# Peptides against a protein of PDB entry 5EIB, part 176

Target 1, 366 residues: chain A of PDB entry 5EIB
Amino acid sequence: VDLEPGTMDSVRSGPFGQIFRPDNFVFGQSGAGNNWAKGHYTEGAELVDSVLDVVRKESESCDCLQGFQLTHSLGGGTGSGMGTLLISKIREEYPDRIMNTFSVMPSPKVSDTVVEPYNATLSVHQLVENTDETYCIDNEALYDICFRTLKLTTPTYGDLNHLVSATMSGVTTCLRFPGQLNADLRKLAVNMVPFPRLHFFMPGFAPLTSRGSQQYRALTVPELTQQMFDSKNMMAACDPRHGRYLTVAAIFRGRMSMKEVDEQMLNVQNKNSSYFVEWIPNNVKTAVCDIPPRGLKMSATFIGNSTAIQELFKRISEQFTAMFRRKAFLHWYTGEGMDEMEFTEAESNMNDLVSEYQQYQDATAD
Target 2, 366 residues: chain A of PDB entry 5EIB as posed
Amino acid sequence: VDLEPGTMDSVRSGPFGQIFRPDNFVFGQSGAGNNWAKGHYTEGAELVDSVLDVVRKESESCDCLQGFQLTHSLGGGTGSGMGTLLISKIREEYPDRIMNTFSVMPSPKVSDTVVEPYNATLSVHQLVENTDETYSIDNEALYDICFRTLKLTTPTYGDLNHLVSATMSGVTTCLRFPGQLNADLRKLAVNMVPFPRLHFFMPGFAPLTSRGSQQYRALTVPELTQQMFDSKNMMAACDPRHGRYLTVAAIFRGRMSMKEVDEQMLNVQNKNSSYFVEWIPNNVKTAVCDIPPRGLKMSATFIGNSTAIQELFKRISEQFTAMFRRKAFLHWYTGEGMDEMEFTEAESNMNDLVSEYQQYQDATAD

## One batch from the design tools (peptide; made by RFdiffusion4, then SolubleMPNN)

Design b2_p19_4_s4 (from b2_p19_4, 9 letters changed)
Fold by OpenDDE base, seed 2:
Structure b2_p19_4_s4 (fold): chain B 366 residues (1-366), chain A 19 residues (1-19)
Amino acid sequence: as target 1 above (366 residues)
Amino acid sequence: SEELRERERRRFEEWLKKN
């Protein structure tokens, strides 16, 4: 789905363009112009029914519909505005199905789009209410991984998107291979989301190694475990050491000892016990799939529900507030039928989310 | 589904060779 036709042509011409049915390409003509309101209330609203018709058709063809997975950017107008419109409409029609998102968070380090904080804040407001699971993929964290860990001098959107794809492949491993922990979206939600509003995940992938160091790196369970829990390896721009993990899932792939995995996972929890809440029992889940990613002997994917994710929302909120207090570019949104109150409501809900994370961070076992 | 998984894997391998 896109509000621009050119993106669909890019997907069709890509190496995997033949995977998708031609009839499942739904696109507009005018784009959203990086405006959430245009994506949500005007251009997106004109296209949404056509998308819902496709969603219905594909849903009816499922033997067992678990839910929906949306991949979108919160900085743009289409992914943010139309994406959240689609989420709301799908939630209305399928209230008992899991809504899962891969939400790419904007960063000033990666994009010069000045209105990204508005688009992100308005989107987060919708995600809090209408999603069950949201993987926070922060462009700032992706950029920092590319630059510092992968030693890419000038990270591109291509490089960032490859990290995203590796992570998406990792977190969906249990859905794609039988007999795994979190074998469905609902089980993942039960294991990862102790409180309904606190459904924002910090993903990570290992191994990440610079090209120059690949030949010298052993792929071992201890090294994967150590890298996976390293703050520098998080794909959300927050330090897990500044918060506490509510829940964690680790997904190992490759031929390895389950015993060694369990030992290393226990060791990392014990070493980092101060960074876990003590009042959620069995809050770390581990899965092992014997099938590695191709080209790797083994990998690990991390999913963290951490109160440190509030750092990401605080960053967006600070940027939002700096613009909104000045009413900067606000007329672009109000001209599409939005009220200033919706901005205030979205800001308030995101601040409430931050406060909720902080409350559970500070909570002790009675 | 298996062919899709195999294509995703190839894409990741090609990226790992570039980066």
Scores: peptide ipSAE 0.000, ipTM 0.310, DockQ to the pose 0.014
Fold by OpenDDE base, seed 4:
Structure b2_p19_4_s4 (fold): chain B 366 residues (1-366), chain A 19 residues (1-19)
Amino acid sequence: as target 1 above (366 residues)
Amino acid sequence: SEELRERERRRFEEWLKKN
């Protein structure tokens, strides 16, 4: 789905374009112009019914519908505005199904779109209420991984998208292969989300290796375990050491010793015990799938529900507040039918979310 | 260095504007 036709043509003409049904390409002509309000109330609202018709058709074809997965950006107008509209409409029609998102968080270090803080704040407000699970993917973190870890001198969208695809493949492993931990979206939510609003995840992937070092790197369980807990491997621009893990899932892929995995996972928890809440028992879950990802002998995917995610929301909130106090660019949103109160409500809800994360970070067992 | 990272970031941002 897009409000622009050119993106759909690129997908359709791509190497995997034939995997998608032609009738499942729903697109507009005008785009959202990086405006959340256009995505949510005007251009997106005109297209949403056509998307819902496709969603219904595909849902009816499912033998066992678990829920929905949305991949979208929060900095643009389409992914943010129309994406959150779709989430709301799908939630209304399928209230008992899991809503899962891969949400690309904006960064001023990757995009010059000045209104991204508005689009992101308005989106986060919707995601807090209408999603069950949200993987936070930060373009800044992806760029830093490409540059620092992968040693790419000039990262491309292809390089960033490779990280996203590896992560998405990793976190969905348990859904795609039988007999795994978190075998469905609901079980994932039960294990990962101790409080309904605190459903924003920090994903990570290992191994991440530069092309020049790939031939010299031994893929071992200890190395994977160390790397996936490294702050430099987080796909969200937050340092887990500045918060506490509420819950963690680790998904190992490839032929390895379960005993060795359990030992390494215990060791990393013990070494980093100060970065876990003590009042959630058995808050680290581990899965091992014998089937490695394509091109690797083994991998590990990390899913962290950490209070450190508040750093991301604080960053967005600070940028939002700086613009909103000056009423900068608001006329572009109000002209599409938004009220200024919606901005204040969205800011308030995001600040409440930050406060909730901080409360649970500071909570003791005593 | 931070300077190198910032230079490479700007280069990436300029590339993103073209593509």
Scores: peptide ipSAE 0.000, ipTM 0.271, DockQ to the pose 0.016; fails the geometry check
Fold by OpenDDE base, seed 3:
Order: sequence, then structure tokens, then C-alpha cells
Structure b2_p19_4_s4 (fold): chain B 366 residues (1-366), chain A 19 residues (1-19)
Amino acid sequence: as target 1 above (366 residues)
Amino acid sequence: SEELRERERRRFEEWLKKN
């Protein structure tokens, strides 16, 4: 789905374009112009019914519909505005189904538009209310991984998207292979989301290896475990050491010893015990899939529900406040039929979310 | 295009420096 036609041709001509049905390409002509309000109230609202018709058709064809997965950006107008409109409309029609998102967070270091803080804040407001699980993928963290870890001198969006795709493949492993922990979206939510609003995940992937080091790197369970819990491998721009994990899931892929995985996972929890809440028992879940990702002998994917994610929301809030206090660019949103009050409500809800994370960070066992 | 993205990045960085 896009509000621009050219994106569809890029997907269709891509190496996997043929996996999508031609009739499932829904697109507009005008784009959102990086404006959340265009995506949500005007251009996106004109297209949403056509998307919902496809969603219904595909849902009816499912033997067992678990829920929906949306991949979108929060900095642009289409992914943010129309994406959150779709989430709300799908939630209204399918209230008992899981809503999962892969949400790409904007960063001033990797910015595509000046109004990203507005688009992100307005999107987060919708995601808090209408999603069950949100993987926070921060362009800043992706850039830093590409530059520092992968040793890419000039990271491209292709390089960033490669990390996103590896992570998406990792977190969905349990859904795609039978008999795994978190084998469905609902089980994942039950294990990962102790409080309904606190459903924002920090993903990570291992191995992250530079091209020059690939031939010299041993892939071992201890190395994967260590890298997976390293703050430098987190795909959200927050430091897990500044917060506490509410819940963690680790997904290992490849032929490895379950015993070795369990031992290394226990060791890393013990070493990092101060970074976990003590009042949630068994808050680390581990899955092992014997099928490695393509081109790797083994991998590990991390899913963290950490109170440190508030750093991401604080960053967005600070940027939002800096623009909103000046009423900068507001006329582009109000001109699309949006009320200024919706900005204040979105800011308030995001600040409440930050406060909730802080509350649970400071909570002790009774 | 990568060129458009880089242009918008520069625009935002310039805006952030001014505001």
C-alpha cells in the first residue's frame, strides 16, 4: 500500500515482487507530502476503503487468522498517517485479532522531513491505543549499527533496510515454524506485554559482522548471546542499561545445543540481573529453531520490552515540543482538517507513556 | 531516490540549526 504509484513498481520489479498478488497492490496518485494529516484524513482516507476490501478478502482466505502485521515509517505521511488510519480501521473491524507493527522511528541524524516529530508523535498516540505489539526500529540505531559495527562509511537506506529485514525474519521465526515458543502472535503478546500500553519492543539481531571480518568470525552460541544483549546491537536508539527489562525473548536459529543456549542465556541474565525487573518471574523466554537464516550458520534475534524505550519517546517529545511551541508547520496539518488539540492530546499520551515506563522502572517487589 | 532522501536530511539538519 502506498499513496504514490512508483513504490508499487519498485516492489513488483524487486526480487520478491512476484510473491504478492497483483490485486493486492493498492496505491494513490498524490502522495502524503510527508504530512500525517494527509495520510490520515484526506489522501489516505480516500484510499483506505480499497485497502480494507483487500484486507477483508485476504482475511477471509485465511484458515486461521491470528492478526495483522503492518510495516511502516513514522516519519513520513503515508506510513504514519495512512498506516495508523489502517490500524484503527482494522482494529474496529477485527477487535479480537492481534495488531502487530514494525514501526520505523525517525531520527534527526537520518531525517527525511522536517515534520517527522509531528508525524511520529501523532503516530505513537495511535499505536499506544490500537496496537498490541510494536517493534520500534530506530533509523538512528540502524545508522549507528551500519557505521560502527558493519563499518559502512556511507550507510544507505538499502543497508538500513537489510537490518530491518533480518530482524523481521528473526522475530517472525517462531510464527513460521511449528512447535516453537511464541508460535502465535497472541502467545507472543502474553509473554512480552505485562501491561497493555507497554507494548513497544526493542529488537536486536546477531550476528552483525562487517564484510572485512566475516571470514574470521566464529559463530558460537556464547558470541551470539553476548552480542544480542549488547546495547550496540539494539535497533532502537535507547540504552537498555538506563532502564529495566520487563520481558525479553531470544530467538536462536541454526543447529546448536539447547543446553548451551540455556546455559548462555542464564549466564547473560545473571550478569545483567540489575537490568531486569525482579517482580516479573521467568521474564526471559528462549526459542531455538534448527533452520538457520539464509547465508548464516546460526543467528540470534532479540526482543526486549524495556523501560529504557522511554528514551526514544522523550527524544521525539523534545523535538515535538520544540516545533509545537512555535506552531511551526501546523498550518499544513490544520489545512487538512486536523485540530490543534489532536497535537496536544498526542503529546500528552506520549508523555503519559513515558511516565508509565518510569513508574515500572522504579517499582520494587513487594 | 537516495538523492531526495539526502536532500531532505540536509533540509532538516539546516532547520534544526536555525530553530
Scores: peptide ipSAE 0.020, ipTM 0.387, DockQ to the pose 0.020
Fold by OpenDDE base, seed 5:
Structure b2_p19_4_s4 (fold): chain B 366 residues (1-366), chain A 19 residues (1-19)
Amino acid sequence: as target 1 above (366 residues)
Amino acid sequence: SEELRERERRRFEEWLKKN
């Protein structure tokens, strides 16, 4: 789905364009112009029914519909505005299905789009209410990984998207292969989301290795485990040491000893026990899939529900507040039928979310 | 990074012309 036709042409012309049904390409002509309001109230609203018709058709064809997975950006107008409109409409029609998102968070390191803080804040407001699970894929973290870890001097969208794809592949492993922990979206939610609003995940992937260092790096369970819990491997620009894990899932892929995995996972938990809440028992889940990712002998994917995610929301909130106090660019949103009050409500809800994370961070076992 | 920023800047400038 896109509000621009050129995006669909790019997908169709891509190496995987043929895997999608042609009728499932729904697109507009005008685009959202990086405006959430155009995506949500005008251009996106004109297109949403056509998307819902496709969603219904695909849902009816499912033997067992678990839910929906949306991949979108929060900085742009289409992914943010129309994406959240679509989430809302799907939630209304399928209230008993899981809504899962891969939400790409904006960063001024990656984009010069000045209104991204507005689009992100307005989107987060919708995601808090209308999603069950959200993987926070932060362009800032992706950039930092590319630059610092992968030693890419000039990271491209291609480089960032490779990390996104690796992460998405990792976190969906249990959904795609039989006999795994979190084999369905609902089980994942039950294991990962102790409180309904606190459903924003920090994903991570291992191994992350620069091309120059690949020859010197062994792929071992201890190294994967250590790297997976390293703040530098988080796909959200948050330091887990500044918060506490509510829940964790670790997904290992490849032929390895389950005993060794369990030992290393126990060791990393014990070593980092201060970074876990003590009042959620058995809050770390581990899965091992014998099927490695393409081109690797083994990998590990991390899913963390951490109170440190508030650092991401604080970053966006600070940027939002700086613009909103000046009423900068508001006329582009109000001209699409938005009220200034919707900005204040979105800001408030995001700040409430931050406060909730902080509350659970500071909570002790009584 | 500069290429990304320049691309987004162009998209933003094009958007500013449309709005």
Scores: peptide ipSAE 0.000, ipTM 0.293, DockQ to the pose 0.025

Design b2_p19_5_s1 (from b2_p19_5, 9 letters changed)
Fold by OpenDDE base, seed 3:
Structure b2_p19_5_s1 (fold): chain B 366 residues (1-366), chain A 19 residues (1-19)
Amino acid sequence: as target 1 above (366 residues)
Amino acid sequence: SVAEKLQAEERKAIAERRA
């Protein structure tokens, strides 16, 4: 789905374009112009019913519909505005199904779009209320991984999207292969989301290796485990050492010893015990799939529900507040039918979310 | 900027696929 036709042509002409049904390409003509309000109230609102018709058709073809997975950007107008409209409409029609998102967080290091803090804040407000689980994929973190870890001097969107695709493949492993922990979206939510509003995940993927070092790197369970828990390996621009993990899932892929995985996972928990809440028992879950990802002998994917994720929301909130106090560009949003109150409500809800994460970070076992 | 370069590369890649 896009508000511009050119993206659909690029997908259709791509190496995997033929795996999608032609009728499932729904697109507009005018785009959102990086405006959340155009995505949510005008251009996106004109297209949403056509998308819902496709969603219904595909849902009816499912033997057992678990829920929905949306991949979108929070910085642009289509992914943020129309994406959150679509989430809201799907939630209204399918209230008993899981809503899962892969939400790409904007960064000034990667985009010059000045209104990204508005689009992100307005989107986060919708995600807090209408999603059950959200993977926070931060363009800043992706850029830093590409530059520092992968040694890419000039990271491209292709390089960033490679990290996203590896992460998405990793976190969906348990859904695609039978007999795994978190074998369905609801079980994942039960294991990862102890508090309904605190459903924002910090993902990570291992191995991440520079092209120059790839030939010299042994892939071992200890190395995967160590890299997966490294703060520099997080796909969200948060330091887990500044917070506490509420829950963690680790998904190992490839032929490895389950005993060795369990030993390394216990060791990393013990070494990092100060970074876990003590009042949630058995808050680390481990899965092992014997099928490796394509091109790797083994991998590990990390899913962290950490109170450190508040650093991401604080960054967005600070940028939002600095723009909103000046009423900068507000007329672009209000001209599409938004009220200034919606900005204030979105800011308030995001600040409440930050306060909730802080409360649980500071909570002790009584 | 890094963003301008990324956007230019993406636009170029899209244009090369249309050609």
Scores: peptide ipSAE 0.017, ipTM 0.512, DockQ to the pose 0.016
Fold by OpenDDE base, seed 5:
Parts: C-alpha cells; structure tokens; sequence
Structure b2_p19_5_s1 (fold): chain B 366 residues (1-366), chain A 19 residues (1-19)
C-alpha cells in the first residue's frame, strides 16, 4: 500500500515483485507530501476502504487468522498517517485479533524531513492505543550500527533496510516454524507485554559483522549471546543499562547445544541482574530453531521490553516540543482538517507513556 | 498542488536550518 504509484511500480518490478498478487497493490496518485494529516484525514482516507476490501478478502482466505503485521515509517506521511488510520480501521473491524507493527523511528542523522517529529508523535499516540505489539526500529540505531559496527563509511537506505529485514526475519522465526516459543502473535503478547500500554520492543540481531571481518569470525553461542545483549546491537537507540527489562525473548537459529544456550542465557541474566525487574518471574524466554537464516550457520534475535525505551520517546518529544512551541508548520496539518488539540493530546499521551515506563523502572517488589 | 507547495516549503525550511 502507498499513496504514490512509483513505490508500487518499484516493488512490482523488483526481484520479489511477482510473489504478491496484482490485486493486492493498492495505491494513490498524489502522495502524502510527508504530512501525517494527508495520510490520516485526506489522501489516506480516500484510499483506506480499498485497502480494507483487500484485507477482508485475505483474512477470509485464512484458516486461522492470528492478526495483522504492519511495516511502516513514522517520519513520512503515508506510513505514519495512513498506516495509523489503517491500524485504527482494522482494530475496529477485528477487535479480537493481534495488531503487530514494525515501526521505523525517524532520526535527524538519516532524514532531512523537517516535520518528522510531528509525524512520529502523532503516530506514537495512535500506536499506544491501537497496537498490541510494536517493534521499534530506530533509524538512528541502524545508522550507528552501519557506521560503527559494519564499518560502512556512507550508510545507504539499502544498508539500513538490510538490518530491518534481518530483524524482521529473526522476530518472526517462531511464527514460521512449528514447535517454537511464541508460536503465535497472542502468545508473544502474553509473554512480552505485562502491561497493555507498554508494548514497545527493542529488537536486536546477532551476528553483526563487518564484511572485512566475516571470514575471521567463528560464530559461537557465547559470542551470539554477548552481542545480542550489547547496547550497540540494539535496533532502537536506547541503552538497556539506563533502564530495566520487563521481559526478554531470545530466538536462536541454527544447529547448537540447547544446554549451552541455557547456560549462556543464565550467565547473561546473572551478570546483568540489576538491569531486570525482580518482580516479574520468569521474564526471560528462550527459543532455539534448528533452521539457520540464509547465509549464516547460526544467529540470535533479541526482543526486549525495557523501560530504557523511554529514551527514544523523550528524544521525539523534545524535538516535537521545540517545533510545536513555535507553531512551526501547523497550518500544513490544520489545512488538511486536523485539530491543533490532537497535537497536544498526542504530546500528553507520549509523556504519560514515558512516566509509566519510569514508574515501573523504579518499582520494587513489596 | 498542495503536495508541491508543502515540499517547496519543507525544502526552504531545510535550507534555512542548514544555513
């Protein structure tokens, strides 16, 4: 789905374009112009019914519909505005199904779009209320990984999207292979989301290795475990050491010893015990899938529900507040039928979310 | 178009921020 035809043409002409049904390409003509309100109230609102018709058709063809997975950017107009409109409409029609998102967070290091703080804040407001699970994929973290870890001097969107695809493949492993932990979206939510509003995840992937070092690296379970818990490998620009894990899932892939995995997972928890809440029992889950990812002998994917995610929301909030106090570009949104009050509501809800994370960070077992 | 106007204003704002 896109508000621009050129994106759909690029997907269709791409190496995997033929795997999608032609009738499942729904697109507009005008685009969103990086404006959330165009995506949500005007251009996106004209297209949403056509998308819902396709969603219904595909849902009816499922033997067992678990829920929905949306991949979108929060910095743009289509992914943010129309994406959150679509989430709302699907939630209304399928209230008992899981809503999962892969939400790409904007960063000034990667994009020059001036209104990204508005689009992101307005999107987060919708995601807090209408999603059950959100993987926070932060362009700042992806850029830093590409530059520092992968030794790419000039990271491209292709390099960032490679990390996104690896992460998405990792976190969906248990859904694609039978007999795993979190074998469905609802079980994932039950294990990962102790409080309904606190459903924003920090994903991570191992191994991350520069092209020049790949040939010299032996992949071991200890190295995967160490790298997976390293703050530098988080796909969200937050330091887990500045917060506490509410819940963690680790998904190992490849042929390895279950005993060695369990030993290393216990060791990393014990070493980092101060970074876990003590009042949620059995809050670390581990899965091992014998099927490695393509091109690797083994990998590990991390899913963390951490109170440190508040650093991401604080960054967005600070940028939002600096623009909103000046009333910068507000007329672009209000001109599309949006109320200025929605900006204040979105800011308030995001600040409340930050406060909730801090409260649970500071909570002690009574 | 409204989109072209918004893009022009955004480009101007980016240019002013870089200056």
Amino acid sequence: as target 1 above (366 residues)
Amino acid sequence: SVAEKLQAEERKAIAERRA
Scores: peptide ipSAE 0.011, ipTM 0.365, DockQ to the pose 0.024
Fold by OpenDDE base, seed 2:
Structure b2_p19_5_s1 (fold): chain B 366 residues (1-366), chain A 19 residues (1-19)
Amino acid sequence: as target 1 above (366 residues)
Amino acid sequence: SVAEKLQAEERKAIAERRA
């Protein structure tokens, strides 16, 4: 789905374009112009019914519909505005299905779109209310991984998207291969989301490999486990050491010893016990899939529900507040039918979310 | 023009966000 045809044409002509049904390409002509309000109230609202018709058709073809997976950006108008409209409309029609998102967080290091803080804040407000689980893929973290860890002097969107694809492949492993922990979206939500509003995940991946880096480093289970819990491997720009894990899932892929995995997972929890809440029992889940990712002998994917994710929301909130206090560009949104109150409500809800994460960070078992 | 003012404000806001 896009409000611009050019993106859809690029996907269709791409190496994987043939895996999608032609009738499932739904697109507009005008775009959203990086405006959430155009995505949500005008251009996106005109297209949403056509998307819902496709969603219904594909849902009816499912033997067992678990839910929906949306991949979108929060900085642009289409992914943010139309994406959240689509989430809302799907939630209205399928209230008993899981809403899962891969939400790409904007960064000033990656994009020059000035209104990204508005689009992100307005989107987070919708995600808090209308999603069950959201993977926070932060362009800040992706950029820092590419630059610092992968030593790419000028990270490209191709480099960032490589990390995104590796992460998405990792977190969906249990859904794609039988006999795994978290084999469905609902089980994942039950294991990862102890509090309904606190459903924002910090993903991580090991080993981090650049495009063209054929350094097939033979990683061991201990090295994978250590890298997976390293703050430098997190795809969200927050330090887990500044918060506490509510829940964790680890997905190992490749031929390895379950015993060794369990030992290393126990060791990393014990070494990092101060960074876990003590009042959520059995809050770390581990899965092992014998099928490695393409081009790797083994990998580990991390999913963390951490109170440290508040650092990401604080960054967006600070940028939002700096623009909103000046009423910068508000007329672009109000001209599409938005009220200034919707900005204040979205800011408030995101600040409430930050406060909720802090409350659970400070909570004790007593 | 209004467009030039908006573009100047955009450039300023981008610079302020990066600072």
Scores: peptide ipSAE 0.000, ipTM 0.347, DockQ to the pose 0.024; fails the geometry check
Fold by OpenDDE base, seed 4:
Structure b2_p19_5_s1 (fold): chain B 366 residues (1-366), chain A 19 residues (1-19)
Amino acid sequence: as target 1 above (366 residues)
Amino acid sequence: SVAEKLQAEERKAIAERRA
């Protein structure tokens, strides 16, 4: 789905365009112009029913519908505005299905779109209420990985998207291969989300590999485990040492000893025990899939539900507040039928979420 | 393509596990 035809034409003409049904390409002509309100109230609202018709058709063809997975950006107008509209409409029609998202967080390091803090804040407000689980893929973190870790002087969207694809492949491993932990979206939510509003995940991947370096690095299980828990491997720009893990899932891929994995996972938990809440028993889950990702002998993917995710929301909130106090660009949103009160409601709900994470961070068992 | 090959390998591996 897109509000612009050019992106859809690129997908259709691409190496994978034939994997998708032609009738499942739904697109507009005008785009959202990086405006959440265009995506949510005008251009996106005109297209949403056509998308829902396709969603219904595909849902009816499923023998067992678990739920929905949306991949979208929160900085643009289409992914943010229309994406959150679509989530709301799907939730209304399928209230008993899991809503999962891969939400790309904006960064000034990656994009010069000045209104991204508005689009992100308005989107987070919707995601708090209407999703069951959200992978926070932060362009700030992706850029920092590309620049600092991968030593790319000028990271491209192609470089960032390579990290996104590796992460998405990692976190979906248990859904795609039989006999794994979190084998369905509902089990993932039960294991990872102890509190309904606290459903924002920090993904991480090891080894960090650039698109051009199919370097068969022979990593060991100890090295994978150490890298997976390193803040530099997190796809969200948060330091887990500034918070506490509520829940963790670790997905190892490749031929390795389960015993060695369990030993290393126990060791990393014990070394980092101060960064876990003590009042959630058995809050670390481990899976091993014997099928490695392409081009790697082994990998590890991290899913963390951490109170440190508040750093991401604080960053967006600070950027939002700096613009909103100046009433900058508000007429672009209000001109599309949006109320200015929705900005203050969205900011308030995101700040409430930050406060809730902090409350659980400070909670003790006694 | 790289992803077609990945998908084919994944489908093959899934089929081998279901058998």
Scores: peptide ipSAE 0.000, ipTM 0.300, DockQ to the pose 0.014; fails the geometry check

